# Ledger of designs, part 128: peptides against a protein of PDB entry 4HTP

Target 1, 231 residues: chain A of PDB entry 4HTP
Amino acid sequence: SQTVASHVPFADLCSTLERIQKSKGRAEKIRHFREFLDSWRKFHDALHKNHKDVTDSFYPAMRLILPQLERERMAYGIKETMLAKLYIELLNLPRDGKDALKLLNYRTPTGTHGDAGDFAMIAYFVLKPRCLQKGSLTIQQVNDLLDSIASNNSAKRKDLIKKSLLQLITQSSALEQKWLIRMIIKDLKLGVSQQTIFSVFHNDAAELHNVTTDLEKVCRQLHDPSVGLSD

## One batch from the design tools (peptide; made by RFdiffusion4, then SolubleMPNN)

Design b2_p20_6_s4 (from b2_p20_6, 10 letters changed)
Fold by OpenDDE base, seed 1:
Structure b2_p20_6_s4 (fold): chain B 231 residues (1-231), chain A 20 residues (1-20)
Amino acid sequence: as target 1 above (231 residues)
Amino acid sequence: MTPFQERVEKLIEEIEEKEK
């Protein structure tokens, strides 16, 4: 059966995350997340109108928004240094060049943007003039590739990890890669707490997650915002 | 409307048209 995630471009999620990050106030950040979630639920209802028993939920998106709560997918084994080296190789950057040094020394403030310590932002500026303007991946495809990376990491298949990473990178815009990096590193820097994300998703979401520690169960059981745990 | 909202509306319309 088709899922919502198979129809939603990864770019749409990234654009939403970008709006959340750029918003100054908590209320505006919440609004952007709520609008995305409401649209997702609306699409779900339309897609599954004639199917009552579906396992499809917001989980494919939620696990990317709250990557620190991922329990199904094992560790990627990817650090900023690995990504830096990969980008230098892929983009054929001179090792002693400005851009290569920015990626390798991302913790040292050398630039005017104050992006010290944020590898994803440094990568974004390096990628912006070099990458595709529009990506082609859906949320489902991104999750499939991330699953592949995690699986190959557990199997110690470094070459296959690189292959999946290259597929993600070559099919993503600079903006999408910024957020993908943050998802892999598990630090989105949205400026809103996990509790806030759960509260917007469903009033009982935080409680259910505290008991089950299962993000997929939270998304499936609390798919309808009007139906509570005690219902 | 956000780009995602517009996309969702279009997709919903397409689904509804196919069901007729």
Scores: peptide ipSAE 0.426, ipTM 0.881, DockQ to the pose 0.970
Fold by OpenDDE base, seed 2:
Formats: structure tokens, sequence, C-alpha cells
Structure b2_p20_6_s4 (fold): chain B 231 residues (1-231), chain A 20 residues (1-20)
């Protein structure tokens, strides 16, 4: 069956996340998230107009926005050091070069941007002059690749993990990779709380999640903002 | 409109056109 996530570019989610992060006020951050969510729901209604019983929901996006609450896929087994080494290899960066050292020593303040400790931001600046301006992946494809990584990590298939990572990297812009890294590391640094995200999604979302700890159930049962848990 | 909003509108239009 067709899903909204199969039609939405990952770039659109990343652009939304970027807007949220750059916004200083809580109200502005909420607005950007709400606009994305409303557009998603609108597309869902159009896509599934003639289908009453669909399992499709905001879940594919929500699990990327709240990656710390992910329970369906297991751990990726990926850390910043692994990604640094992968980028050095992939981009053929000189090991003793400035960019390689920035990636490896991401915790040390070496740059003018003050991005010490934020690997994703350091990676972004290294990648920006070297990567595609626009990625080609959908949200569905990103989730499929992340599922593959988690599954292969569990199976200790390091070669297949690398393969999936390379697919993600080579088909993504620098901006998309910044956010992808943050999703993998499970720290988006949006400046909004989980409670705020849930409250914008649905009034009953926080309560349902507290009981079920299941993001998919939350997204499916509370897909319609006008239909509550008591209905 | 955001790029995503514009994209969604176009996608909806495409779906509606295919249903005609």
Amino acid sequence: as target 1 above (231 residues)
Amino acid sequence: MTPFQERVEKLIEEIEEKEK
C-alpha cells in the first residue's frame, strides 16, 4: 500500500527541522512543526480518500523527530568516531588534513563556528562543499535504510551496515546528512521538548504515549486531531 | 508557503488528476 512517507522527500523534513532549530522562540518552533504536520495530514487525506482502513500515519516522520523514543528498530551501533572514519574514507580526506582532524577531534574547539561537541554540525561544514546540493531519498527510504542498519548491527554484519550507510550518504545533501547523523545519534537539538511535540501533534498524545510507550500506536490512534482517546 | 506545502499541493493535484 502507498504511504505518505513514500512520497515525501527526506529533504523536506530536514528543511523543517532546520527551521525549527534556527527559530529562537518556542512559538515559532511550534509553528514550523505544525505547518509540516498539517501538510502531512492533508496529503494523507488526499492519498487515502477512498481507503477507510489504512495503517499509514505520521509515524515514519515522528520516529525520526523523536528518535530517542524509537522502540521498533534496535540500536544502530554507530557512534561519531565510526562516522568520522567513514567520511574520511569516502571523501578521501588526508588523514592529517584539517577536515579529517575536525571530524576526529569534534569535541575539541578547533573551528571558528563554535561547534565543539556537535559532530553533526562539524560534518555539515566538511560535507557542504563536497556533497550533492539536493538529496533523492524519501522518508520511507531513509527509514528502510535505518531499519537495515539496525538489523545488520544485531546480526553483526558490518559490511552490510557500511553499505546502507553509504547509500544514505551518497544520496543526501550536507544538510540532510547533518540531520541524519542527529537521528542516528538520537539528539536533534531542536530546542523543543518531547511534551511540546506531542502536544502539537494531539492533545492526548502525551497521555497515550505514557501508557503505551508506542509511537506508532500514538500516531495511528491519534491521527485525527479532532478525535480523542475517549471517542 | 514552505517548499513542503507547495509540494503537497502539487502531489494532491496529481492524485486528483489521475482519479478523473
Scores: peptide ipSAE 0.431, ipTM 0.883, DockQ to the pose 0.911
Fold by OpenDDE base, seed 3:
Structure b2_p20_6_s4 (fold): chain B 231 residues (1-231), chain A 20 residues (1-20)
Amino acid sequence: as target 1 above (231 residues)
Amino acid sequence: MTPFQERVEKLIEEIEEKEK
């Protein structure tokens, strides 16, 4: 069965996240998230117009927006140091060069941009002049690749992990990779709380999540914002 | 409209055209 996530470019999610991050006020952050969510639901309704009993939901996007709540996918086993080394190799960066050192020493304050300690931002600036301007991955494809990484990490298949990471990297823009890194590390730095995200998604979302700890169930059961838990 | 909103509208149109 077709899913909304199979039709939505990962770039569109990343652009939304970028808008949320850049917005200073809570209200503006909420607006950007709500607009994305509403568009997703609209597409869902159109895609599944003739099918009432579908399992498709906002879950593929929600699990990327709230990656710290991921319970279905096992641990990636990926840290900033691994990504730094991978980028140095992939981009053929001189190990003693400025960009390689920035990636390896991302915790050390160096630049005027205040990016110290934010590996994703450092990676973004290194990648921007070197990678694709436009990515080609859908949200579903990103999740499939992340599933592969987690599965292969559990199986200790390092080469296959690298393969999936390379697919993610080579098919993504610098901006998409910035957000992908943050999803993997599980720190999006959106400036909006988990509670706020849930509250915008559905009034009962936080409560249902607190009981079930199952983000997919939350997204499926509360897909319709007008239908509550007691209905 | 955001790029995503525009894309959603386009995708909806494409779905509707295929159903005809």
Scores: peptide ipSAE 0.433, ipTM 0.878, DockQ to the pose 0.871
Fold by OpenDDE base, seed 4:
Structure b2_p20_6_s4 (fold): chain B 231 residues (1-231), chain A 20 residues (1-20)
Amino acid sequence: as target 1 above (231 residues)
Amino acid sequence: MTPFQERVEKLIEEIEEKEK
């Protein structure tokens, strides 16, 4: 079945997240999220114009925006150290080189951009001169690959995990990888609370999530901002 | 418009054209 997520580039989500992160005020952060959401809903309505009962929702995006609330997908089994090693290998970085050491020692202040402890930012600067300027993945494809990683982690298929990671990496820009890393680590650093995200999504979203703890149900049942939980 | 907004508009147009 056709989904909005299958048509939306992952890059568009990442650019939105980047705007949110760079925004100083809560109001501006909310605006950027709202604009993305409204556009998503508009596209949904157009895509599903002739289909009244669809399971498609904002869930594919929401689960990437609020990865800490992910309950469907099991653990990735991926840590910063694993990613560091993977990047060193993939980019053929000298092990004793500056960039390799930055990735491995990401917690140590290097005095440059204040990125100490933020692996994704460190990775971004290493990747920026070495990666694609534009990625090719959709939100659906990203989720499919992440599902694969989680499934293969559960099955202890390390080779297949690496394969899926390589697919993600090789088809993503440095900026997209920064956000992908943050999604995997489950720390987006948006500067906006979960409550704010829910409140912008739907007035009843926080309540429904508190009861169900099911992000997909929240997205499906409260897809229409004008239709309340009690309706 | 944001790049995403522009993309959405374009995609909508493409969908509508295919339905004709």
Scores: peptide ipSAE 0.436, ipTM 0.885, DockQ to the pose 0.936

Design b2_p20_7_s1 (from b2_p20_7, 11 letters changed)
Fold by OpenDDE base, seed 4:
Structure b2_p20_7_s1 (fold): chain B 231 residues (1-231), chain A 20 residues (1-20)
Amino acid sequence: as target 1 above (231 residues)
Amino acid sequence: SAEEAELRALWARILAEARA
């Protein structure tokens, strides 16, 4: 079935997240999020113009923006070390080389960037000169691949996990991979709270989430910002 | 498909307008 997520490039979510991260003020951060959210809702209305009772919602994006609230998919079983090793292999980096060591020793300062402890940023700089300039994945595809990773982790199918990771990596820009890594590790470093994200999404979102702990229900039930919980 | 292309274009336009 048609979903907004199946048409929205993952790159556009990542660019939004990048804008939010780079913004210093709360208001500016909120503006960038709202621009994406409003676009999503507008596109939703257009896409589903002749269809009622659709289950489509902002959930595919929201679960990537607030990955710590993910309850549908199980653990990925992916750590920074695993990703480091994967990148070293994929990029054919010399194991004792500067870039390989940066990835493996991401917690210690290695330069003037001040990115110690932020694997995603370290990876970004390694990937930037080596990866595609523009990715090709939609938000739906990213979620599908993440679902695959989680399910295969549960099934202890490491080979299939690697397959999905490779697909994510090879079809993503360095910037997209930075954010993808942060989504997997569940630390986006946006500088805005969960409460702020919910408040911008819908006035009743925080309350509904507190009761249900179901991000999909929140997104579906409160899809329309003008329709409240009591309506 | 033509429909897919139109939808992609629509999204791109919507987002661009929102960011302008």
Scores: peptide ipSAE 0.755, ipTM 0.969, DockQ to the pose 0.900
Fold by OpenDDE base, seed 3:
Structure b2_p20_7_s1 (fold): chain B 231 residues (1-231), chain A 20 residues (1-20)
Amino acid sequence: as target 1 above (231 residues)
Amino acid sequence: SAEEAELRALWARILAEARA
């Protein structure tokens, strides 16, 4: 069946997240999120014009925006150190070179940008001159690959984990990889609270999540902003 | 497919209009 996520480029979510992060005020951050959300809902209505009883919702995007609330997908088993080693290998970086050391020692303030402790930002600057300028993945494809990683982590299939990671990396821009890393590590550093995200999504979203802890249920049940929890 | 291309174009238009 058709889903919104199968048509939305991952790049467009990442550009939204980048806009949110760069915004200084809460109101501006909210505006950027709302623009993406409203676009999603508008596209949903167009896509499902002749099919009112669909389970499609904002969930595929929401679980990437609030990855710490993920409950369907099991642990990835991926840390910064693993990603650092993978990038060094994939990019054929000299082991004693500046870029390799930046990735491995990302916690140490060695850079000029003040990005110490933020592995995703360190990776971004290493990747920017070395990878695609534009990615090709949809949100659905990203989630499929992340599902594969989690499943294979549970099955202890490291080779297949690497395969899926390589697909993500080779089909993503530096900016997309920055955000992908943050999604995997489960810290987006948006500067806007979970409560704010829920409030913008739906007035009853925070309440329903507090009761169910089910992000998919929240997105599906409260897909329509005009239909309340008590309805 | 033609349909897929149209849907991709539709999304791009919707998002662009929202950001304008």
Scores: peptide ipSAE 0.755, ipTM 0.969, DockQ to the pose 0.927
Fold by OpenDDE base, seed 1:
Structure b2_p20_7_s1 (fold): chain B 231 residues (1-231), chain A 20 residues (1-20)
Amino acid sequence: as target 1 above (231 residues)
Amino acid sequence: SAEEAELRALWARILAEARA
C-alpha cells in the first residue's frame, strides 16, 4: 500500500527515540520529535501530491511512540523472561554464562552500566557485538509483524509468535531491538510525557484523544497542524 | 523498484535536512 510508513525505515524512528532519550531538557526532546514529525508530514505531502482523499497519517509511527495507547492491536503476550529465553536460544548463549544470566536476571545489577531493571538496555549491550549494524525494516513492516504477533497470541499459536519475533530480531540492529523491546513491553522511557507528544503533534490532539480514545482518528483528523477540531 | 528507491532517497534527504 502507498503509505508513508512503507517508506520510512524503522531505524530512523529508533534514532529519533534515542536522541529524545539522551536529551536532558524538555525543549531538546521536543526538537528531536518535531524534526521527525515535520519530516513525516513533508514526505506525506510529496507522496500523496496527486491524492487528496487519503487515510494515511502519522498513526503507524504514533502507535509505536505511544504504545500504551494502542487499542486496535490486542495484547502480545510477551514478557521480558520470554524475550530473554529467546535471545539465549537465538544467540546460542551459554545458559550459565554471564550474558544469559544478565538477561534472565535483568532486575539485579550485574553490569557496570547501572541498567538494572531495564531489560531493553541489558539486551542492547548483549546484542551490540553480536548483531547487524543496520536494520532493514520499515515502520509498516514492523507494525505488520507486531499485528501478526498479537493475532497469533489471541489464537494461542506460540510457534507463529516466535516466527514473527525472529523476523523482527534478525532484521534489526541492537539499537532498533532496544526500542522494539520497549515498544512491545510498552515502556519507552523517553522522559517526555504523553501530553507533550500530543501537544507537539497538534494543539487539539490531547482533547480529541480524551474524547475518542482513538489514536488513529486523532492522527488522521489532526494530520494538518493548521486545521483544528472546529474547522 | 526504482520508484521505491527514489522515495527512500527522498525521505532520507528530508530527514537529514530537518536534523541539520
Scores: peptide ipSAE 0.755, ipTM 0.969, DockQ to the pose 0.928
Fold by OpenDDE base, seed 5:
Structure b2_p20_7_s1 (fold): chain B 231 residues (1-231), chain A 20 residues (1-20)
Amino acid sequence: as target 1 above (231 residues)
Amino acid sequence: SAEEAELRALWARILAEARA
């Protein structure tokens, strides 16, 4: 079935998240999120113009923006140390080299960037001179690969987990990988609260989520900002 | 496909307009 997520580049979500993170004020952060959300809704209307009662919604993006609320996908079983080792292997970094050590010891302050404890930022700077400038993945493809990782983790298939991770990495820019890492680790550091995200999405979103704890239902039932829960 | 390319272009235009 046709979905908005199958046509939206993951890069565009990441650029939105980057804009939000770099913004200092709450109002500016909200503006960047609203621009992406409104674009999504507008594209949805165009894509589904002749199809009523579709189940397509903002959920594919929302579950990446609020990964801590993910309940459908099982645990990835991925930590920073695993990613560090993978990058060292993939990029053929010398084990005793500066970049390899930065990845492995990301909690220890190194250099002038002040990124201690933020693995995603450490990875970003290592990847920036080594990766593609533009990624090719859609939001749907990213979610499919993440589903694969979770499923294979449950099945204890480490080889297939690695395969999916390699696909994510090789088809993503450094910036996209920074955000992908944060999605996997479930810490986006946006500087905007969950409540704010819900309030911008729909006036009744926070309430519905508090009752159902189902992010997909929230996104589907409250897809139209003009249609309330009581309607 | 041609259809996919058109839809991708449509999205790009929509987002660009929203950010302008």
Scores: peptide ipSAE 0.755, ipTM 0.969, DockQ to the pose 0.955

Design b2_p20_7_s2 (from b2_p20_7, 11 letters changed)
Fold by OpenDDE base, seed 4:
Structure b2_p20_7_s2 (fold): chain B 231 residues (1-231), chain A 20 residues (1-20)
Amino acid sequence: as target 1 above (231 residues)
Amino acid sequence: SAEEEALRAEWARLLAEARA
């Protein structure tokens, strides 16, 4: 089935998130999110012009923007240490080298960047000179791979987890991986609250989420910003 | 496919327009 997420590059979500993170004011952060959201809604209307009963919504993106609210997929079972080891292996980094140690000791300041405790930022700088300049994954593909990881974690299939992680990594830029890591760890550091994201998405979004705790329902029922809960 | 490319282009256009 055709979905917006199947046509939206993950890179574009990441660039939006990057813009939000870099923005200083709340209004500017909101603007960047709004730009992406509005584009999504417009594209949805175009894509589904001749189809009335579609379940497609902003959910594929929203669940990546608010990963703490994920309730559909189970735990990934992925921690920073595992990712560090994976990157060391994948990038063939000397184990006692500077970059390997940065990844393993990400909580300890090693330089002037001030990124202590933020594994994703540490990884970004290690990856930037070593990976693709532009990724090729769609939001749909990212979610599919994340679903696979969660499912295989539940099934205790570490080999398949690694396979999916490698697909994510090898098809992503350093910037995309930074955000992917943050999505997996469930800490985006956007500087904007969940409430703000919901408020921008729909006036009734926070209320509906408080009642249902179902992010997909929120995105589906409140897809149209002009149609409220009481309608 | 041609359709896929057209859709991808449309998305790119929409996002670019929103960011302009």
Scores: peptide ipSAE 0.727, ipTM 0.964, DockQ to the pose 0.927
Fold by OpenDDE base, seed 1:
Structure b2_p20_7_s2 (fold): chain B 231 residues (1-231), chain A 20 residues (1-20)
Amino acid sequence: as target 1 above (231 residues)
Amino acid sequence: SAEEEALRAEWARLLAEARA
């Protein structure tokens, strides 16, 4: 079936997240999120203009924006150390070299950017001169790969986990990988609260989530900002 | 496909319009 997520580049979500992170004020952060959300809703209406009662919603994007609320997909079993080792291998970095050590010792300030403790930012600067400039993945494809990782983690298939990670990495820019890492680690560092994200999405979103803890249900039932829970 | 490309273009247009 047709979904909005199957047509939206992951790069566009990442650029939105980057804009939010770089914004200093709450209002500006909200604006960037709203721009993406409104575009999504408009595209949804266009895509499904001849179809009623579709189950498609903002959920594929929302679960990446609020990964700590993910309940459908089980644990990835991925930590910063695993990613560091993977990048060292993939990029063929000298094991005793500066960049390899930066990734492995990401908690120690070694650079000029002051990004100690933020693995995703350290990875970004290592990747930027070494990877493609434009990614090719849609939001749907990213979610499919993340589903695969979680499933294979549950099945203890480390080889298949690595395969899916490599597919994500090789088809993503440095910026996209920064955000992908943060999604996997479940810490986006947007500077905007969960409640703010919900409030912008729908006035009743926080309430419905508090009751159901079901992010997909929240996105589906409250897809239309003009239709409330009591309607 | 041509349809897929058209849909991607429409998305790009909508996002660009929202950010203008």
Scores: peptide ipSAE 0.727, ipTM 0.964, DockQ to the pose 0.929
Fold by OpenDDE base, seed 5:
Structure b2_p20_7_s2 (fold): chain B 231 residues (1-231), chain A 20 residues (1-20)
Amino acid sequence: as target 1 above (231 residues)
Amino acid sequence: SAEEEALRAEWARLLAEARA
């Protein structure tokens, strides 16, 4: 069936996240999130104009924005070291070169950027001069690939995990990959709390999540900001 | 497809309007 996520570029989510991260104040961070969310809801209404009772919701995006609350997808089994090795191989970086060493030793301060301990930022600067300027993946495609990674991790199929990771990498810009990495590692560093995200999404979202711990149910039941739990 | 392109364009328009 048709979903909003199948038509929304992953790049647009990433640009929103980038704006949130760069914003200094809570109000500005909220504004950027609200702009994306409102666009999503408007597009949903247009897409499903003649179809009532659809199960489509903000869930595909929400699970990427709050990856620590993911309960449907199994563990990826991916850490920074694995990604570092993958990038070194994919980009054909000299193992003793500056960029390879930055990726492998991302916890050690090596540069002036102050990105020590943030693998995603280290990767970004390595990727920026080497990757496509514009990605081609939708939010649905990203989630499908992440589902594949989790499933194959459970099945201990390392070859297929690599295949899905390569597809993510080769079809993404450096900025998109920065955020993909943070989604996989489950640390977005947005500077805005989970409570704030829920509050902006729906007044009853935090309460419903506290009871159900089901992010998809929260997104579906509270899709309309004007319809509460008691209605 | 033409339909998919139209939908993607509509999304882009909505997001641009929201950010303006």
Scores: peptide ipSAE 0.727, ipTM 0.964, DockQ to the pose 0.955
Fold by OpenDDE base, seed 3:
Structure b2_p20_7_s2 (fold): chain B 231 residues (1-231), chain A 20 residues (1-20)
Amino acid sequence: as target 1 above (231 residues)
Amino acid sequence: SAEEEALRAEWARLLAEARA
């Protein structure tokens, strides 16, 4: 069935997240999120104009924006060290080279950008001159691949985990990979609270989530900002 | 398909308008 997520480039979510992160004030951060959200809702209405009672919602994007609240998808089993080793292999980086060492020792403040401890930022600078300038994945495709990773982690199929990771990596820009890494590690560093994200999405979102802990339910039931919990 | 292209274009338009 048709979903908004199947038509929205992952790059557009990442550019939104980048705008939020770079913004200094809360109001500006909120504006960038609202612009993306409003576009999503308008597109939803256009896409589903002739169809009532669809289950499609903002959930595919929300679960990437608030990955720490993910409950449907099981653990990925992926840490920074695994990603570092994967990138070294994939990019054929010399083991004793500066870039390989940056990835492996990402916690050590040796960089000029002050990115110590932020693996995603370190990876970004290593990837920028080496990968695609523009990715090709939709939000739906990203979630499908992440689902595959989680499922295969549970099944202890390391080979299939690697396969899905490689597909994500090879079809993503450096910027998209920065955010993808943060989604997997579940730390986006947006500088805006979960409460703020929920409040912008819907006035009753935080309350419903506190009761249900079900992010999909929150997104589906509160898809329309004008329809409240008590309605 | 033509329909898919039209939908992608519509999304791009909406996002561009929101950011303008």
Scores: peptide ipSAE 0.728, ipTM 0.964, DockQ to the pose 0.930

